Peptides against a protein of PDB entry 2FGR. Designs and how they scored, part 214

Target 1, 331 residues: chain A of PDB entry 2FGR
Amino acid sequence: SSVTLFGIVDTNVAYVNKDAAGDSRYGLGTSGASTSRLGLRGTEDLGGGLKAGFWLEGEIFGDDGNASGFNFKRRSTVSLSGNFGEVRLGRDLVPTSQKLTSYDLFSATGIGPFMGFRNWAAGQGADDNGIRANNLISYYTPNFGGFNAGFGYAFDEKQTIGTADSVGRYIGGYVAYDNGPLSASLGLAQQKTAVGGLATDRDEITLGASYNFGVAKLSGLLQQTKFKRDIGGDIKTNSYMLGASAPVGGVGEVKLQYALYDQKAIDSKAHQITLGYVHNLSKRTALYGNLAFLKNKDASTLGLQAKGVYAGGVQAGESQTGVQVGIRHAF

## One batch from the design tools (peptide; made by RFdiffusion4, then SolubleMPNN)

Design b2_p23_4_s1 (from b2_p23_4, 10 letters changed)
Fold by OpenDDE base, seed 4:
Formats: sequence, C-alpha cells, structure tokens
Structure b2_p23_4_s1 (fold): chain B 331 residues (1-331), chain A 23 residues (1-23)
Amino acid sequence: as target 1 above (331 residues)
Amino acid sequence: TLPREEALARFEAIVAELNEKAA
C-alpha cells in the first residue's frame, strides 16, 4: 500500500472595487490560482487488477490558518478500481462538475473562473451549486479509444427542508471524448433541493469542449441550469464561456476567458472577462496575477469570488473589477 | 509517496497545528 500526503497553499493579495455597499475591499485572500488544500490519498493493490483507494482532502485557508476549522469536505472517498474503471463511495465532486469544470481555464477558483456552477435560485440545500454531494456513489469508466463516462447518485437520506423531503438527492453523469488535443463532454444532472421551503429540482445540462493547438488552447462551456419550482415558474440561467491559454517563455502561461450569464428569471445578463498570468518558479511554486471585470446589467448582482477578501454580490446593474496577485505552492 | 506511518504522522501533526490555531 502507498500513502501520499499532499497539499497546496495558495495565498494572494486581492482587491475588488465594489462590494454590496459600493465600497472597495482589499486584503489577503486564498485560492486565486488553485484551491488551497491538504490531503491524504493512497492505494492498495489487491491483486488481479483490482485496487483499493482512499482520498481525504480539505480546504486550507492560509490567511487565517483555518480559523473556522478543518474538514474533509472537498473529498472523503474510498474506492475500488480496475479494468472496469473506478467506483467511489463518499463525498466528492459530482461527476458532472468533475468533468465539466476541467474546461475552465481558471481551475474553478479565484476571480476568473466560470461561475455557472452556482446556486441561482436561493436553493436551501448545502450543495445547490452542483459541485459536490454528500452520500455520493460515483462510477467512472476507463477511456475506450477516447470515449469515457462518469455517473453518480447521492442519497438524500430523508433530509428535509420545509416540505421538501428529498433534499440532497443527486443523479447525474457525463459522456466524453478525450483523445490527443481534443476533449468534448456532455453532462446532465438533477439535484433535489428546496426553495422557499418547497421542493425544487435543480436540472443542469452542460456541454464542454477544448482543443490544444500546441501554441494555444481553446476551451468552451455551454450550460443551462433550471430550478424547477411547482409554484412561480422555473428559474433558468444560460451560461456561456470561451477561453484561451498560451504558454509564454517556457515558464509562463497567459489566460483569457469570457463568460456570459443570462439570468432569465430576472431578464438580466452579466458579462465576465478575466486576464490571468502564471509564472512557474518551479514545478511546485508559481507566482500569479488575475485581472477580472464583471459587468452586471439590469437586475444582475453577481460578484467576483475573491475568496478571503470579498465574495458577495454588488448592487444591481453595477460593474466590479477585481485583482489578485499571489503565490501558489504545492507539496 | 511516503511510508504510511510517516505520512500519517506528518498529517496528524499538521492537523494538530491547524486545530490549535482554530481553537
């Protein structure tokens, strides 16, 4: 058997020019290039091509030394793997987010990422952003000539909120083609939650694709999220993303990503554009900078996610500019 | 990859340190 201790400490100086009151925020933030984490993982060869595995991972907050505590909410799985693929038991990324966030050039963290995986409807479930689930069983296929898939089911365990009695139930999966420079995926998911104490289905469809041209990589996402309510109609958001990245000077990477969030329930759009640069000092240590601009139209109140500094919304129709400059260290 | 016991000991030490700061 093998056990690996691993982690990332990513800490930055961050600034946003507007909060919900219209005031600037600045300070020391976390997870601007990669989510800071601490974890253990290991495998055991059981013979016959079968392996057991475990993975325990929690988020690190370097700005305050995890003043709110430490847990394994990022991942806490036991698994069996072999020629049949991998089965995982425990809290993890749901299969849809695990695959489809891979097309986000900003690694689903900081001020630049695709923000489509979100609780768009004031859902009362703990994981209504569609990223992770408790009580999850997941299955991932091997790659068959490029084709692969993942499926998951999370038990609600009769969790109730208001009159909703199946909160936290997840069912979803993806199909993908990953071959050489090309990746393309389609994901579908449904999660049971509550809005206003009433049962609500969070339905999600996501299409992602990327192509590595050698000199640059292009990546894109198309997503629709619907919170289906019995009363009041659907809360629907269409999210779009297009990004490009390119290596610079052998040790650097520049990234540019645009996203559009068409929030149908409020007939309002938000536009996000982010420029990022990563400078690798080593395989483990990097300096980075992000510059993001978020333009809210009409009733939109979206805010950039400067974790540790300010991750709230802004006033309706306001624009927000954010900057992060930081150090990422992996061990 | 670390030997199991060493990896666990290092993890426990880190967790203990984090918990002391949280307390």
Scores: peptide ipSAE 0.007, ipTM 0.321, DockQ to the pose 0.866
Fold by OpenDDE base, seed 2:
Structure b2_p23_4_s1 (fold): chain B 331 residues (1-331), chain A 23 residues (1-23)
Amino acid sequence: as target 1 above (331 residues)
Amino acid sequence: TLPREEALARFEAIVAELNEKAA
């Protein structure tokens, strides 16, 4: 058996030029390149190719020393793995987000990531962004000549909000092809939630693909998220992403990513473009900078996610510029 | 790859079956 302590501390200076009042915000933020975390993990060989595993991981907030507390909400799983793949029990990334966020060149972190995995409808469930789930059982296949898949189910445990029952129930999965420079995936998910105290289904379909040309990598996402409300129209968002990354001088990486969020319920679009650079000082330590521009049209109020500084919205139709400069250290 | 609509329909059917078993 083995136990490994691991983590990342990522802290930055961040700036956004507009908040909900139209004022600038700046300060010390967290998790600009990678989510800061502390974790424990280990495995036990049970023989015959079977292994038991555990994984406990919580987010670190370096700017305030975890003033709101520490927990293992990033991941708290026990697992069995072998030639059949891996079964996980416990809170984790849901299979759809685990796979499809891999096409985000900013790894769902900081001001540059694809923001399609979002609570678009003021859902009242704890994880209505479609990223993680409580009470989750997950299964991941091995890779068979490039083909792989994942499936997950989360129990609602009779959670109710208003008249909505089964809140927090998740079912989802993906199929993928990962071979050499090519990756492509299709993900489907449904989560039970509530909006305004009424039962709502969060349906999600996501297509992702990437190709590594050696000198550069291209990546793309196509997503539709639909909150199907019992009363009122559906809240539908079509999200698109295209990104490119390239190594720089053997020690750096430059990233450029564009996303479009077509928010159908309010007939409004938002455009996001982000330029990022990571400079590796070592295998464990990097400096980074992100520059993001978010343009809201019409009734759109999206804001860049400068965690620890400002992650709220802006006034309808306003644009926001964000900057992060920071240090990432892994241990 | 199955057309999107067909894939969604199959997924919804699986969800329905699981919901019936959980009820």
Scores: peptide ipSAE 0.000, ipTM 0.260, DockQ to the pose 0.014
Fold by OpenDDE base, seed 1:
Structure b2_p23_4_s1 (fold): chain B 331 residues (1-331), chain A 23 residues (1-23)
Amino acid sequence: as target 1 above (331 residues)
Amino acid sequence: TLPREEALARFEAIVAELNEKAA
């Protein structure tokens, strides 16, 4: 058996020009290019094409040395894999987020990522952003001529919030085609949660696609999230993303990504545009910079996610500019 | 790749240190 210790330390200087009070925030932030993490993983060959695996991974906060503690909430799985694919038991990315966030050119972190995977409705479940789940069983197929799929189910274990039962139950999956320069995926998911103590279903549909032209890569996402409340109207958000990346001089990558968040319940839109650059000093170490602009319209209060500095909202209809400059080191 | 026992011990020490700083 082999055990690998691995991680990423990503720390930056970050600035946003507005918080909820209209004041600027700046300081040392984390996870601007990749989520900082520490983990262990390993595999055991059981013979006959069967392998056992484990994966334990937690987030690192380099700015404060994990002052709030360390856990394995990023992933804590045991698995069996073989010609049939892979079965995973334990907390992990849900299959839909695992696949569909791969189209985000900003790696689902920092101030530039697609923010569609979000708790849009003040859902009271811990994972109402649709990213991860506790008590998860997942299955991933092999790639068959480009076609692949993933499915997952998370047990609610009779968790309740208010009058809502089955809180935390997840069911979802994706189908995909990954062949050469082309990737395309469709994901569907439902989570049971609560809003205002009342049963709510979080329904999600996401379409993603990317194409690598060699000189540049294009990527896109289309997503609808609905919080279907037992009492009250649906809280629906349509999210759109289009991004491009290109290698620069063999040592760098430039990225540009636009996203639109159409928040139907408040009839308000937010526009996000981000320019990013990564400069590879080595295979393991990079410098990076992100510049993001978020324009809220009408009642929208979205904020850029400058983790470690400010990740809250802004005043309704306000715009926010964010900058991150940092170092990413992988080990 | 570290030997399994050594890797685990090192990791446990790191986790312990990180959690102690949270107390």
Scores: peptide ipSAE 0.006, ipTM 0.327, DockQ to the pose 0.818
Fold by OpenDDE base, seed 5:
Structure b2_p23_4_s1 (fold): chain B 331 residues (1-331), chain A 23 residues (1-23)
Amino acid sequence: as target 1 above (331 residues)
Amino acid sequence: TLPREEALARFEAIVAELNEKAA
């Protein structure tokens, strides 16, 4: 059996020009290029091509030393793997987010990522952003000639909020084609939650694709999230992303990504554009900088996610500029 | 590729069936 300790410490100086009061925020933030983490993982060869595995991973907050505690909410799984693929038991990324966030050139981290995987409706469930789930069983196929898939189910365990039952139940999966420079995926998911104490279904459909031209990579996402409330209208958001990345001088990477969030329930759009650069000092250490612009229109109040500094919203129709400059170290 | 609406409808049907079995 093997046990590996691993982690990332990513800390930055961050600035946003507007918070909910219209004031600037700045300070030391976390997880600008990669999510800071501490983890343990290992495998055991059981013979016959079967392996057991475990994975325990929690987020690190370098700015405050995890003042609110440490947990394994990023991943806490036991698994079996082999020629059949992999089965996982425990809290993890749900299969849809596991696959479809891979098309985000900012790796779902910092001020530049695609923000479509979000709680758009003030859902009261713990994971209404569609990223992770408790009580999850997941299965991932091998890659067969490019084709692969993942499926997951999370038990609600009779969790209730208000009059809503089955809160936290997840069912979802993706199909994908990954062959050489091309990747394309379709993901579908439903999660049971509550809004205002009333039963709500969070339905999600996501299409992703990328192509690596060698000199540059293009990536895109198309997503619809719909919170279907038992009482009241649907809360629907259409999210779009297009990004490009290119290696620079063998030691760096430049990224440019645009996203549009069409928030149908409030007839309001938000536009996000981010320029990022990563400079590799070594295999394990990098410097990075991100510059993001978020333009809210009409009733939109979205904010950039400068974790550790400010991740809240802004006033309706306000634009926000964010900057992160930091160090990422992996061990 | 199935039209988005059709894909969503099929998914909703599958989810509904699974929810009935889990109740």
Scores: peptide ipSAE 0.000, ipTM 0.264, DockQ to the pose 0.013

Design b2_p23_4_s2 (from b2_p23_4, 9 letters changed)
Fold by OpenDDE base, seed 4:
Structure b2_p23_4_s2 (fold): chain B 331 residues (1-331), chain A 23 residues (1-23)
Amino acid sequence: as target 1 above (331 residues)
Amino acid sequence: SLPREQALAEFRAIVEALNAAAA
């Protein structure tokens, strides 16, 4: 058996030119290139190709030393794996987010990531962004000639909000083809939640693809999120992303990513463009910089996620510019 | 920042290399 302590400390200086009041915010933020984390994991060989595993991981907030505490909400799983693949029990990324966020060149963190995995409808569930779930059972296949899949189910355990009685139930999965430079995936998910105290289904479909040309990588996402409400009509968002990355000088990486969020319920669009650079000082330590521009149209109020500095919205129809410069260290 | 999976893969590789070096 083995036990490994691991982590990432990612801390930055961040700036956004507008908050909800139209004022600038700046300070020390976290998780600009990778989510800061502390974890324990291990495996036990059970013989016959069967392995047991555990994974406990929580977020680190280097700006305040985890003043609000520490937990294992990022992942808290026990697993069995073998030739059949892997079964996981416990809170984790849901299979759809685990696979489909891999196409985000900004690692689903900081001011540059694809923000499609979001609570678009003021859902009252704790995980209405479709990223993680409590009470989750997941299964991941091996890779067979490039083909692979993942499936998950989360129990609601009779969690209620208002008249909704199945809050937190998740069912979803993906199919993928990963072979050499090519990756492509289709994900489907449904999560039970509540909006205004009424039962609501969060349906999600996501298509992702990437290709590594060696000199550059292209990546894309197409997503529809629909909060299906019995009363008041559906809240639908179509999200699109296209990104490119390229190595620079053997120790650096430059990234450019565009995203469009077509928020149908408010007939409003938001455009996000982010330029990023990572400079590897070692295998464990990197410097990075991100520059992001978010243009909201009409009633859109989206804000860049400068964690630790400002992650709220802006005034309707306002644009926001964000900058992060930081250090990432892995251990 | 690398895509999450790439970042995780690189992190895993680093951890594995460290474990191998410590063994």
Scores: peptide ipSAE 0.015, ipTM 0.443, DockQ to the pose 0.035; fails the geometry check
Fold by OpenDDE base, seed 1:
Structure b2_p23_4_s2 (fold): chain B 331 residues (1-331), chain A 23 residues (1-23)
Amino acid sequence: as target 1 above (331 residues)
Amino acid sequence: SLPREQALAEFRAIVEALNAAAA
């Protein structure tokens, strides 16, 4: 048996030129290149190719020392694994997000990531962004000649909001092909939630693909999220992403990513363009810089996610520029 | 702030204790 203590401390100076009032915000932010975290994990060989595992992980906020507390909401699983794959019990990334966010060249954090995994409809469930779930059982297959899959189910445990009585139920999964430089995946998920106290289904379909040319990597995502409300029209968002990354000088990486969020319920689009650079000082320590532009059209009010500084929206139709410069250290 | 060497020693001690408890 073994236990490993691990973590990342990622802290930056961040700036956005516009908040909801049209004013700039700046300060010390967190998780610009990777999500800051502290975790414990371990495995036990049970013999016969069977292993037990655990994983406990929480987010770290270096700017305030976790003033609001520490928890294991990132992951809190126990698992069995073997030739059959892996079964996990506990809060975790849902299989769809675990696989499909892997195509995000900005590691699903900072001001540059794909923001499609979002609560687009003021859903009242705690995890209506489709990223994680409580009470989750997950299964992941081995990789068979490139083919792999993951499936998950989360119990609602009769949680209610308003007239909705199955809040938090998740069912979803993905199929994928991962072989050498090529990765491609299709994910499907449904989550039960509430909007305005009424039962709502959050349906999600996501297609992702990437190819590593050695000198550069290309990655893309296509996603549709639909909140199907019992009363009122559906709230649908189509999200698109295309990104490229390349190593620079053996110690650096440059990244460029574009995303489009077509918010059908308000007939409004938002365009996100992010340029990022990571400079590796060592295997565990890096400097980084991100520059992001977010252009909202019409009624769109999206804001860049400068965690620890400003992650709110802007006025309708306004554009926002964001910058992060920081240090990432892994242990 | 702890010196790096001291911080690493404490880190190793924690890991060792956890491994011992898990054995």
Scores: peptide ipSAE 0.015, ipTM 0.481, DockQ to the pose 0.081
Fold by OpenDDE base, seed 5:
Structure b2_p23_4_s2 (fold): chain B 331 residues (1-331), chain A 23 residues (1-23)
Amino acid sequence: as target 1 above (331 residues)
Amino acid sequence: SLPREQALAEFRAIVEALNAAAA
């Protein structure tokens, strides 16, 4: 049996030129290149190719020393794995997000990531961004000549909000082809939630692909998120992402990513473009810088996610510029 | 990686310290 202590401390100086009042915000932020975390994991060989595992992981906030506490909400799983694949029990990334966020060149972190995995409709469920779930059972297949899949189900445990029942129920999965430089995946998910106290289905479909040319990597995402409301009509967002990354000088990486969020319910678009650079000082320590521009059109109020400094929206139709410069250390 | 008992003890101490600071 083995137990591994692991973590990342990622802290930055961040700036955004506009908040909801039109004022600038700046200070010390967290998780600009990777989410800061602390965790334990381990495995036990049970013989015959069967292994037991556990994983406990929580977020660290270096700017305030976790003033609001520490928990294992990032992941708290026990698992069995073998030739059949892996079964996990406990809170985790849902299979769809686990696979499809892998195409985000900014690793779903900081001011540059694809923001499609979002609560687009003021959903009242705890995880209406479609990223994680409580009470989750997940299964991941082995890789069969490139083909692989993951499936998950989360129990609602009769949670109610307003007149909505089954809140928190998740069902979803992906199919993928991962072979050499090519990765491609299709994910489908449905989550039961509530909007305005009324039962709502959050439906999500995501297509992702990447190709590593050696000198550069290209990656893309196509996503539709639909909150299906019984009253008031559907809230639909189509999200698109295209990105490229390339190694620089053997120790650096440059990334450029564009995303478009077509918010159908308000007939408004937002455009995001981010330039990032990572400089590896060692295998475990890196310096990084991100520069992001977010252009909101019409009624769109999206904001860049400068965690620890400002992650709220802006005024309708306003643009926002964000900068992060920081240190990432892994242990 | 750390020996099991050492890893558990160190992690427990860290978690306890973080929770105590929040409280």
Scores: peptide ipSAE 0.018, ipTM 0.430, DockQ to the pose 0.875
Fold by OpenDDE base, seed 3:
Structure b2_p23_4_s2 (fold): chain B 331 residues (1-331), chain A 23 residues (1-23)
Amino acid sequence: as target 1 above (331 residues)
Amino acid sequence: SLPREQALAEFRAIVEALNAAAA
């Protein structure tokens, strides 16, 4: 058996030139390159190729010392694994986000990530961004000559909001091919939620692919998110991402990523472009810098996610520039 | 104060012992 303590402390100085009032914000932020975290995990060999596992992980907010408390909302699972794959019980990334966010070169963190996994419709559920779920059972297959898959179901436990009676129910999964430098995946998910107190389905389809050429890596995502409402029509967003990364001098990595968010319900687009650099001082410690531009058109109000400084929206049609410079330390 | 590696090893041992005792 084994028990491992692990974590990341990632803290930065961040700046955005516009908030909701059109004013600049700056200060000390968190999680610019990797999400700051504290975790415990372990495994027990049960014999015959069967293993038990646990994983407990929570987010750390270094700028305020976790003023709002600490929890294990990132992951709190118990597992069995073997030749059949892995079964997980507990809160975790849903299988679709587990796989499809892997194509985001900014690791779903900071001001540069793909923001398609989002609550696009003022959904009233706690996890309406499609990233994690409570009461989740997940299954992941082994890799069969490159082919692999994951499936998940989350119980709603009769949670109600307004007249919606199945809030929090999730069903979804992915199929993938991972072999050497190539990765490609298709994910499908549906989550039950509420909008304006009325039952709403959040449907999601995502395609992802990447190829590592050694000298550089290319990655892409195509996603459609649809909040299907009985009254008021569907709220649909098509999101696109293309990114490239390359090692620099054996001690660094440069990343460039573009995303487009076509918000159909408001006939408005947002364009995001981010340049990032990571400089490894050691195996565990890195310096990093991110520069992001977010251009909102028409009624779009999206904001960059400078966690700990400003993560809200901007005025309709306004553009936002963000900068993060920080230190990441892993232990 | 303890060196990092020693501190982590001791912490792991404590966690393992507590987990075993909770069974």
Scores: peptide ipSAE 0.017, ipTM 0.448, DockQ to the pose 0.071

